# Designs tried in a protein design run: peptides against a protein of PDB entry 3V4L. Part 283

Target 1, 386 residues: chain A of PDB entry 3V4L
Amino acid sequence: GQPLAKDKVALLIGNMSYWEHPKLKAPLVDVYELTNLLRQLDFKVVSLLDLTEYEMCNAVDEFLLLLDKGVYGLLYYAGHGYENFGNSFMVPVDAPNPYRSENCLCVQNILKLMQEKETGLNVFLLDMCRKRNDYDDTIPILDALKVTANIVFGYATCQGAEAFEIQHSGLANGIFMKFLKDRLLEDKKITVLLDEVAEDMGKCHLTKGRQALEIRSSLSEKRALTDPVQGAPCSAEALVRNLQWAKAHELPESMCLKFQCGVHIQLGFAAEFSNVMIIYTSIVHKPPEIIMCDAYVTDFPLDLDIDPKHANKGTPEETGSYLVSKDLPKHCLYTRLSSLQKLKEHLIFTVCLSYQYSGLEDTVEEKQEVNVGKPLIAKLDMHRGL

## One batch from the design tools (peptide; made by RFdiffusion4, then SolubleMPNN)

Design b2_p27_1_s4 (from b2_p27_1, 12 letters changed)
Fold by OpenDDE base, seed 2:
Structure b2_p27_1_s4 (fold): chain B 386 residues (1-386), chain A 27 residues (1-27)
Amino acid sequence: as target 1 above (386 residues)
Amino acid sequence: EKEEEEKKKKEEEEKKLKELEELLVPM
C-alpha cells in the first residue's frame, strides 16, 4: 500500500541577522517559501527567524515534543554553519567570533533524539556551509546512532565546500532553495526528488565547481513528502501534538477600538513567521469635525526590543516586511514584531490616538491599553529556564 | 551577421553570468 505518515511536522530555522558574523538575506525568503510549500504538503510547520543559541535549543526541544512513533520529522536550517569530523553545526545569531561547537547546535545530536521518538521519516535539509572550522578542535563524542533506515540528509553543498546566496538589491532564494522549491511538491520518493534537484543544480553554470547538492540516506522504504497523513488523530499524543501546534500558530483576533472623540480604529494582526507578527491600525470611522487623526502603537514589552523608529510605518516594507505586504490591508500604520520567542508575559501595548479638531491648533491624545495574550510561538514559552 | 549576433549574445550571457558571480556570497 502507499506509506502513511502518522503526522507530518517541520521545524524551519533561518538565521540572517548575525551579531558578530556577515549578515545573510536568503534565509528570509527560503524559510517563507518552504513554509508555504510544506503547508501544501499537510506539514505542521514551525518557522523561526534569527534565533540565539538558547532559543535554537528550545525550538529543537519543542519540535521533538511534536514528534512521535511514525511521525515524519523535517528539519530545515538556513544560515552560517560548519562541518567538523562529519558533524554538522548550525550557528546561532549570537555566536561569538570565532564560534566553537559549544556555541552551536550539532545536527547529529538532534538526529539521535529524533531516533528515540521512533519517527517514520527523518529529513534534514541543511542550507549552510560545510567547511571545517579551524578555530574548533573539539571532537564531539557522539553516541552511536541507531540503525533506523529512515534518515535522509539533503546538504546544499558538498563536504568541505560552501553554500551560496545571491546578494542583490531585491529578495532572492539561496542556491539550494531555488532548485528545491520547483520539485518539492512532486509525488516521488524523497531521495529521488533530491537527486533530481541535484541534477538541476548541476546544470547551472553559476554553481558549477562551487556548490553541488549531497544526498546522504539510509531510507529503505519508498517514502515521500506527499505521503498522506493517517486519518483523524486517534492517539492522545496526536491530539496533544495538534493542540500544541495550533496554540503556536494562533493569531490575536482583530478588534475595533472606540475612542471618546467618536473615532473608531481597527486593530489587526498578521503572521509572517511563527515568531514574526505584523500589527496594523486603520481609521474606520472619523467624525467630520476631526481634520487630522493618526493611530500609533506604543509601550511594548521591553523583551521584544522594539525600536520606535521602525514602528508605525506607512508601508509594511518600511518595517522590513516584504513577503506578506500584498496580503495586508492598505492605508494602515504597520509595526513588525520580529522576536515573539522573547516574550515572557502577555503582549500588552498602548494604542495612542492623536487628533485635531477643525479650528483648534492643539493636538489631542487619547490612549487605550490592549492585551492580546501570548501570540503565535510565545505560547510555547521558548524562554523557559532563563 | 548571424555569427556576429550569436557571438554578441554569447558575450552578453558571459557578462551577465560574471555579474551574478560577483554577487555570490558564502552562507
Scores: peptide ipSAE 0.358, ipTM 0.750, DockQ to the pose 0.807
Fold by OpenDDE base, seed 1:
Structure b2_p27_1_s4 (fold): chain B 386 residues (1-386), chain A 27 residues (1-27)
Amino acid sequence: as target 1 above (386 residues)
Amino acid sequence: EKEEEEKKKKEEEEKKLKELEELLVPM
């Protein structure tokens, strides 16, 4: 019969905003587009941008809690990386310069932990450089991997080479994702799909002799990303996993705030990623005697590191939110919360209404505190290890 | 005429490729 997945779970990490390294652009688009494609494939997707070492470790631990016997696990990473002695290292945004293995996540260690879960399929898509790091001479002592015959690596580049993005004025994919996205929905064995992506990339004159897709696989079965999920959750563990994933993707409900002046504000929420949320405010009712009226959000938790200069923008794009702007209501003020993984407490903030009456020069302010609980990934308490 | 148009098109494609190569950044 066709292979069945017990469930399908993906962790997507895109690191761009490095502290001590060159900033990237492609991971934003790549993680977003891959998230939407994997959701169409019935994957439970956790999508995370700009993680520290500690946050990446916790994201992997939470991903491993979603894995179980016969579950399909997919890890995608886009960002800086290196390969020493056949071990792939993902570089966190807080990694020092130079970085070492002690500052990075080893993909083969994650694979070992996935094999302990008795997963049905393990797919790694690594959109990073594979050059040797000459500042790290550490040979990882890896325990012997189990012979599970269910492993697939898609490397964006060959051993010792770089992966590339195109730095133009617009949004673009990295080279790997540009070709992967066009084939990802095909009902093919995952190794055949990746081989076709390799052929398509090999026709690209831009990357010829610079970047080539490498496939490493022990996959003995005809498994595809299109393989159907087994219908009913067969275990209490599967129910808990589904509930945990659902909690990590639950948005706050939209709120209607009423001010004493008779102004009504709609407060809304949108997810860009599992750790990135847009807050938007709109004036839904204004008394005619009020000539000017604006609704600002302020007083965010310090853990979110929100610069007020980047809050309350007239467009989503001015917040750095280019991807979800079409799905957002128009004529709002927009604020992008890009680090929801850092939130230890409830998201409490102030809505400040500033308004002016006809014939009065003085601006009046009214404030309301709003508690929206723990939005999205903040429900997983990724910080419980501190 | 056709050979000059094909040559000009090829030169424009090579120019565009070179402009894109200058925009390649390693990840």
Scores: peptide ipSAE 0.366, ipTM 0.765, DockQ to the pose 0.807
Fold by OpenDDE base, seed 5:
Parts: structure tokens; C-alpha cells; sequence
Structure b2_p27_1_s4 (fold): chain B 386 residues (1-386), chain A 27 residues (1-27)
């Protein structure tokens, strides 16, 4: 019969906004497009941008809690990385320069922990450089991996080589994701799918002799990303997994705020990623005696590190949101919260209405506090342990 | 004519490839 997945879970990490290293661009588009494709494949997807070492460790721990016997686990990473002695290291955004293994996440350690969960399939898609880091001579003492015959690595590049993105003024994929996305929905054994992606990448003159896809696998069964999920969650563990995933994807409900002057504001929320939310405000009713009227959001929790200069923009693009802008209401003010994983408390903020009456020179302000609870990834309390 | 058009097309493809190579950044 066709293989069945007990469930399908994916963690996607895109690191771009490095503190001590060159900034990247492709991980934004790559994580977003891969999220949409894996959702069409019935994956439960957690998508995270710009994680610190501590935040990456917690994201992996929460991902491992979603894994169980016969579950398909997929880890995608796009960002800086290195490979020492056959161990792959993902570099967090707060990594020092030079970084070492103690500042990075070892993929083979994650694989060991995934094997302890008795997963049905383990897929690693690593869109990072595989050069040696000469500043780190540490050989990780890894325990012997189990012979599970269910492991697939898709490396964006070969051993000792670089992976590349195309840095132009527009949105572009990394080279790996550019070819992967065109085949990802095909009903093929995952190693056959990746081999076809390798052939397509091999025809690209741009990467010829610079980047080539490497497939490393021990997959003994005909497993595909298209394999159907086993029907209704009958186990307590499957119900818990569904509830944990749902919590990490709950948006606040859209609100209609009414001010004393008779102005009505629509406050709305949109997810760009599991840790990135757009807040938007629009004037839905204005009394005729009010000539000028604007609705600003302010007084965010300090943990979010919101620069007021990047809040309350006339377009989503001015906030750095290029991917979801087509799906947002027009004629709003937009604010992008890009670090929801830092939020320890409820998201409480102020909506400030600034307005002017006909025949008065002075502006009047009214304020309302809004509590939206813990949005998206903030419900997982990733900081449990500080 | 056809050989000059093929040569010009190849030179435009090589130029476009070089412009894309200058935009490649290691990840």
C-alpha cells in the first residue's frame, strides 16, 4: 500500500539580519514560498525569521515535541552555516565573529533527537554554505546514530562549497529554492524528487562549477512529501500536537474601536510568518465635523524592540512586508512586529486617534489600550527556562 | 545575417549571465 504519515510537521528557519555577519535577503522569500507549498502538502508548518541561538534551540525543542512515531519531520534552514568534519552548523543571528560550534546549532544533534522520536521520515533541507570554519577545530563527540533508514539530506551545495543567493532590488529566491519549489508538489519518492532538482540546478549556467545539490540518504522506503496523513487524530498525542500547532497560528480577532468623538477604527491582524505579524488600522467611520483623522499604534512591549520610525506606515512595503501586501486591506496604516518570539507577556499596545475639528486649529488626541493576548508563536512561551 | 544574429544573441546571453554573476552572494 502507499505509505501513510501519522502526521507531517515542518520547522522552517530563515536567518538574514545578522548582527556581526553579512545580511542575507533570500531566506525571507524562501521560507515564505516553502511554507505555502508545505501547507498544500498538509504539513503543520512553523516558519521563523531571524532567531538568536537561544530562540533557535527553543524552536528545535518545540519542533521535537511535535514529533512522534511515524510522524514526518522536515527541517529547512536558510542562512549562514558551515560544515566541520561532516557536521553541519546553522549560525544564529546573534553569533559572534568568528562563530564557533558552541554558538551554533549542530544538525546531527537534531537528527539524533529526531531518531529518538521514532519518526516515519526525517528530511533536512540545508540552504547554507558548507565551507570549513578554520576558527573552530572542535570535533563534536556525537553518539552513534541509529540505523533508521528514513533520513534524507538535501544540501543546497556540495561539501566545502558555498550556497548562493541573487541580491537584486526585487524579491528573489536562493538558487536552491528556485529549483526546489517547481518540483516540491510532485508525487515522487523524496530522493527522486531531489535528484530531479539536482538535474535542473545542474543545467543552470550561473551555478555551474560553483554550487551543486548534494543528496545524502538512507531512505529504504518509498516515502514522499505527498504521502497522505493518517485520518482523524485518534491518539492523545495527535490531539496535543494539533492543539500546539493551532495555538502557534492563532491570530487576534479583528476589532472595531469606537472613540468618544464618534470615529470608528478597524484594527486588523495578518500573519507573515509564525513570529511576524502585521497590524493595520483604518478609519471606517468619521463624523462630518472632523476634517483630519489618523489612527496610530504605539506603546508596544519593550521586549519587541519596535522602532517608532518603522511603525504606522502608509504601505506594507515601507514596513519591510513585501509578501503579504496583496492580501492586506488598502488605505490603512501598517506596523510590522517581526520578533513575536521575544514577547513574554500579553501583547498590550495603545491605539492613538489624532483628529481635528472644522474651525479649530488644535489637534485632539484620544487613546485606547488594546490587549490581544499572545499572538502566533508567542503562545508557545519559547522563553520557558530563563 | 543568421550567423550575426546568433552571435549577437550569444553575446547578450553572456552579458546577462555576467550581470547575474555580479549579483551572486554567498549564504
Amino acid sequence: as target 1 above (386 residues)
Amino acid sequence: EKEEEEKKKKEEEEKKLKELEELLVPM
Scores: peptide ipSAE 0.360, ipTM 0.756, DockQ to the pose 0.789
Fold by OpenDDE base, seed 4:
Structure b2_p27_1_s4 (fold): chain B 386 residues (1-386), chain A 27 residues (1-27)
Amino acid sequence: as target 1 above (386 residues)
Amino acid sequence: EKEEEEKKKKEEEEKKLKELEELLVPM
């Protein structure tokens, strides 16, 4: 019979806004497109951008809590990375220059922990460089992996080679994701699918002699990303997993704010990623005596590090939101919250209505505080160790 | 004529490829 997954869970990490390293662009698009594809494959997807070392550790820990016997686990990473002694290291955005293994997440350690969960399939998609880091002479003492015969690595590049992105002025995929996305929905054994992606990359003149996909697998069964999830959750653990994932992806409900002047504002929320939310405001009713009226969001929690210069924009793109802009309502003011993983408390902010009456020169302000609780990933207590 | 058109097309493809190669950045 066709293999069944007990569930399907993916963690996608895209690091691009490095502090001490070159900034990347592809991880934004790659994580977004892969999220949409994996959702079509009935994966529970956690998608995270720009994680610190601590935030990456916590994201992996929360991902491991979603894993259980017969669950399909997929980890995707796009960002800086290296490979020493056959160990792959994912570089957090706060990593020092030079970075070392102590500043990075070892993928083989994550695999060990996934094997302890008795997963049905472990897929790693690593869109990072695999060059040796000569500043890191540490030989990680890794425990021997179990013989689970359910492991697939798709490396964007060969050992000792670089992975590439195309630094256009616009949005572009990394080279790996560009080819992976065209095949990902195919009902094929995951190793066969990745082999076809490797052939497609091998036909590209840009990548020829620069980047080639490496597949490393121990997969004894015909497992595919298309494998159906086993029906209604039959265990308490499966129910808890479903609730935990749903909790981490719950948006605030849209609100209609009413001001004393008779202006009505629609406040709405959209998820770009599990840690990135767009807030949008629109004037839905204005009394005729009010000639000018703007609704600003302000007074955000300091832990979100929101620059007011990037808040309350007339377009999503001016906030840095290029991907979800088509799905957003038009004629709003937009604010992008890109670091919801940093939110310790409830998201409380102020909606400030600035307006002018016909025949009065003075601008009037009304303010309303809004509490939307913990949105998206902020419901996961990623900070429980601080 | 056809050989010159094919040559010109190939030169344009090689030029576009070079322009894209200059935009490749290591991840």
Scores: peptide ipSAE 0.365, ipTM 0.763, DockQ to the pose 0.790

Design b2_p27_2_s1 (from b2_p27_2, 14 letters changed)
Fold by OpenDDE base, seed 2:
Structure b2_p27_2_s1 (fold): chain B 386 residues (1-386), chain A 27 residues (1-27)
Amino acid sequence: as target 1 above (386 residues)
Amino acid sequence: MEVVSYRSLSNSPEDTEPDGEHPIPLA
């Protein structure tokens, strides 16, 4: 019969805004596009941008809680990385220069933990460099991996080589994702799909002799990313997994705020990623005696590190949100919250209405505090280990 | 088309200028 997944779960991490290292651009687009494709494949996707070492560890731990017997697990990483002695290291955004294994996440350690979950399929898609780090002489003493015959690695590059993005004046994919996205929805064994991606990359003149896809697999079964989720009565574990994922993806409900002056504001929320949310405000009713009014958001929790200069923009693009701008309502003020994983408390902020009456020179302000609880990934309490 | 490496290990401390659109030299 066709293989069935008990469930399908993906963790996607895109690190680009490094503190001590060159900034990247492609991980933003790559994580977003891959999220949308994996959702069409019935994956439960957690998508995270710009994680510290601590935040990456917690994201992996939460991902491992979603894994169980016969579940398909997919880990995608785009960012800086290296490979020492056949161990792949993902570099967090707060990694020092030079970084070492003690500052990085070892993919083979994650694989060990995934094998303990008795997963149906383990897929690693690693869009990072695989050059040796000469500043790290650490030989990881890894325990022997179990022979599970269900492991697939898609490396964006060969062992000892670099992975690349192409600098464009606009948003562009990394080289690996550019070819992966065109085939990801195909009903093929995952190793056959990746081999076709390797052939397509091999035809690219930009990568020829610089980057080539490497496939490492023990996969003995004909498993595909298209394999249907088993529709049998949700085990108690499947229900828990569904609830845990749903919590991490619950947006605040849209609110209608009424001010004393008779102005009504719509406050809306959109997810760009599991840790990135856009707040938008719009005037839905204005009394005729009010000539001008704007609705600003302010007084965010300090944990979010929101610069007021980047808040309340006239376009989503001015906030750094280029991907979801088409799905947002027009003629709003937009604020992008890019670090929801840092939120310890409820998201409480102020909506400030600034307005002017006809025939008065002075602006008037009214304020309302809004509590939206813990949005998206902030519900997982990624900080529970401190 | 400039190609940027996902490798941050430069031997030069000069490649870490935070705001410079400096093309990461393909080594």
Scores: peptide ipSAE 0.042, ipTM 0.583, DockQ to the pose 0.172
Fold by OpenDDE base, seed 5:
Structure b2_p27_2_s1 (fold): chain B 386 residues (1-386), chain A 27 residues (1-27)
Amino acid sequence: as target 1 above (386 residues)
Amino acid sequence: MEVVSYRSLSNSPEDTEPDGEHPIPLA
């Protein structure tokens, strides 16, 4: 019969805004495009940008709570990385220079924990370098992995080689994602799909002799990312998994604010990633006696590190939001909240209305405080240890 | 097209950007 997944869960991490290391660009686009493709494949996707070591550990632990017997687990990582003694290390954004294994997440440790869950398929897509780190001689004492026939690694590059992004004047994919995205929806065994991606990369003049996809697999069964989710009545565990996923993706409801001057403002929210939200404001009603009127958001929690210079922009692109711009309402002021995983308390902020009456030179201000609770990933309290 | 490595640690201080030979479009 066609293989069935009990459920499908994906964690996507894109690290680009490193503190002590070169900044990347491709992880932004790659995580976004892969999120949209995996959602079309009925995956429950958590998508996270720019995680610290502690935040990456908590994201992996929350992902492991969603795993169970016969569940398909997919981990994607795009960012800096290395490989020592056949162990792959993902580099957090707060990693020191030089970094070592104690500052990084070992993929083989995550695999061990996934094997304890008796998952139906484990897919690792690692869009990172695999060069040795000569500053780290630590040989991880990994406990013996269970003998399982359900593991697939897609490495963006060969052992000892580098992975690359293509710098264009605009947003571009990393080399691996550029070819992966064209095939990801195909109804093929995952190892056959990745082999075809490897062939497509091998035909590209940019990658030839520089980067080649490596596939490592123990997969004895015909498993595909297209395999349907088992439509059985939700077990208690499936209900918990669905609720936990839904909680991490709940947007605040859109609000209509009314000011004393008779101006009405629409406040709206959009998700770019599980930890990145856009706030937008629009004037929906203005009395005729008011000639000019603007609605600004301000007084954000300090945990979000919002630069006022990047808030209240006339376009989503001016906030650094290039991907969701087409899906947003037009003629708003836009503010991008990154790092929602750092939010300790409720998202409380001020809406400030600045306006002028006809025949008066003075600008008037009215303010309203808004509490939207914990949006998206902030509901998981990832800054609190599990 | 500039190609940037996902490697932060260069063992060479002289890992200058590989001169990405711009494929000169043959006119």
Scores: peptide ipSAE 0.031, ipTM 0.550, DockQ to the pose 0.166
Fold by OpenDDE base, seed 4:
Structure b2_p27_2_s1 (fold): chain B 386 residues (1-386), chain A 27 residues (1-27)
Amino acid sequence: as target 1 above (386 residues)
Amino acid sequence: MEVVSYRSLSNSPEDTEPDGEHPIPLA
């Protein structure tokens, strides 16, 4: 019969905004597009951008809590990385220069922990370099992996080689995601799907002789990303998993704020990623005596490190949100919160209405404090230590 | 099209031969 997944869970990490390393661009687009494709495949997707070492560890731990017997687990990573002694290391955004294994997440350690969950399938998609790091001679003493015939690695590049992004003047995928996205929805054994992606990369003149996909697998069964999820969650563990995922994806409810001047503001929220939210404000009612009014958001928690220069923009694109702009309401002011994993407490901020009456030169301000609780990934308390 | 490596190892400033790998413009 066709294999059944007990559930399907994906963690996608895109690191771009490195502190001590060259900034990347493609992981933004790659994580976004892969999220949308995996959602069409009935995956529960956690999508995270620009994680520190500590935040990456916690993201992996939360992902492992979603894994159980017969669950399909997919880990995607796009960012800086290296491979030493057959171990793949994902580089956090706060990694020092030079980085070492002690500053990085070892993929084979994650695989060990996934094998302890008795998962139905383990897929790793690693869009990172696989060159040796000569500053790290540490050989990880890994415990022997269990012989589970359910593992697939898709490496964006060959062992000892680099992975690349294409610098375009606009948004572009990384080389791996450019080809992966075109096939990801195909009802094929995951190793066959990745082999076809490898052929497509090999035919492209841009990638030929520069980047080639490597597939490593022990997959004995005909498992596909298209494999149906087993019906309604009958187990307590499946209910817990569904609740935990739902908790991490709960947006604040849209609010209608009423000011003393009689202006009504719609405050809305949109998820770009599990740790990235857009706040938008729109004027839904204005008294005729008010000629001009704008609704700004301000006084954000310091933990979010929001630059006021990028807040309250007339377009989503001016905030750095190029991907979700089509799904957002028009004619708003937009603010992008890109670090929700850092939020320790409730998201409390001020909505400031600035307005002018007809025949008065002076601008008037009214303010309302808004508490929206913990949005999205902030509900997982990823900043609280293990 | 410029192709950027996902590798970030700082070459030591001494290994900065000024022939830094110019992003080979893919023609």
Scores: peptide ipSAE 0.035, ipTM 0.571, DockQ to the pose 0.186
Fold by OpenDDE base, seed 3:
Structure b2_p27_2_s1 (fold): chain B 386 residues (1-386), chain A 27 residues (1-27)
Amino acid sequence: as target 1 above (386 residues)
Amino acid sequence: MEVVSYRSLSNSPEDTEPDGEHPIPLA
């Protein structure tokens, strides 16, 4: 019969905003586009940008809680990385210069933990360099992997080679994701799909002699990312997994704020990623005696490090949100909250209404505090232990 | 068209050629 997945779960990490290393751009687009494709494939997707070492460890632990017997697990990583002695290391944004294995996440350790879950399929898509780190002479003593015959690695590049992004004047994919996205929805064995992506990449003049897809597989069965999820989640474990995923993706409800002057504001929320949310405000009612009014958001928790210069923008793009701008209501003020994984407490902030009456030169302000609880990934408390 | 590497280990400051068609090894 056709293989069935018990469930399908993906963790996508895109690291760009490195502290001690060159900044990337493509991981933003790559994680977003891959999230949308994997959702069309009935994956439960956790998508995270710009994680520290500690936050990456916690993201992997939460991902492993979603894995169980016969579940399909997919890990995607885009960012800096290296390969020493056949072990792949993902570099966190807070990694020192130079970084070592002690500052990085070993993919083969994650694979070991996935094999302990008796997963149905383990897919790793690694959009990172595979050049040796000469500052790290540590030989990792890894335990022997189990013979599960269900492992697939898609490496964006060959062993000892670099992976690249192409900087355009606008949003662009990394080289690997550019070709992967065109085939990802095909009903094919995952190794056959990746072979076709390798052929498409091999036709590109930009990659020729610089970057080539490498496939490492032990997959003995005809498993595809299109494989249907086994019917209704009637098991206690499937219910727990669904609740755990839903908890990480719960947005605050849209609310209508009423001010004493008679202005009504709609406050809305949109997810860009599991750790990135857009807040938007719109004036839905204004008394005729008020000639001008604007609704600003302010007084955010210090843990979010919100620069006021990037808050309350007339477009989503001016906040740095280029991807979800089509799905947002128009004619709002927009604020992008990145790093929701850092939020220790409830998201409490102030909505400030600034307005002017007809025939008065002075602006008046009214303020309301808003508590929206823990949005998205902040519900998982990924900072617990700091 | 600037091509940027996902490497972050520059052994040499010379590998950052600013010329917009070379893969910047983000060494």
Scores: peptide ipSAE 0.032, ipTM 0.583, DockQ to the pose 0.179; fails the geometry check

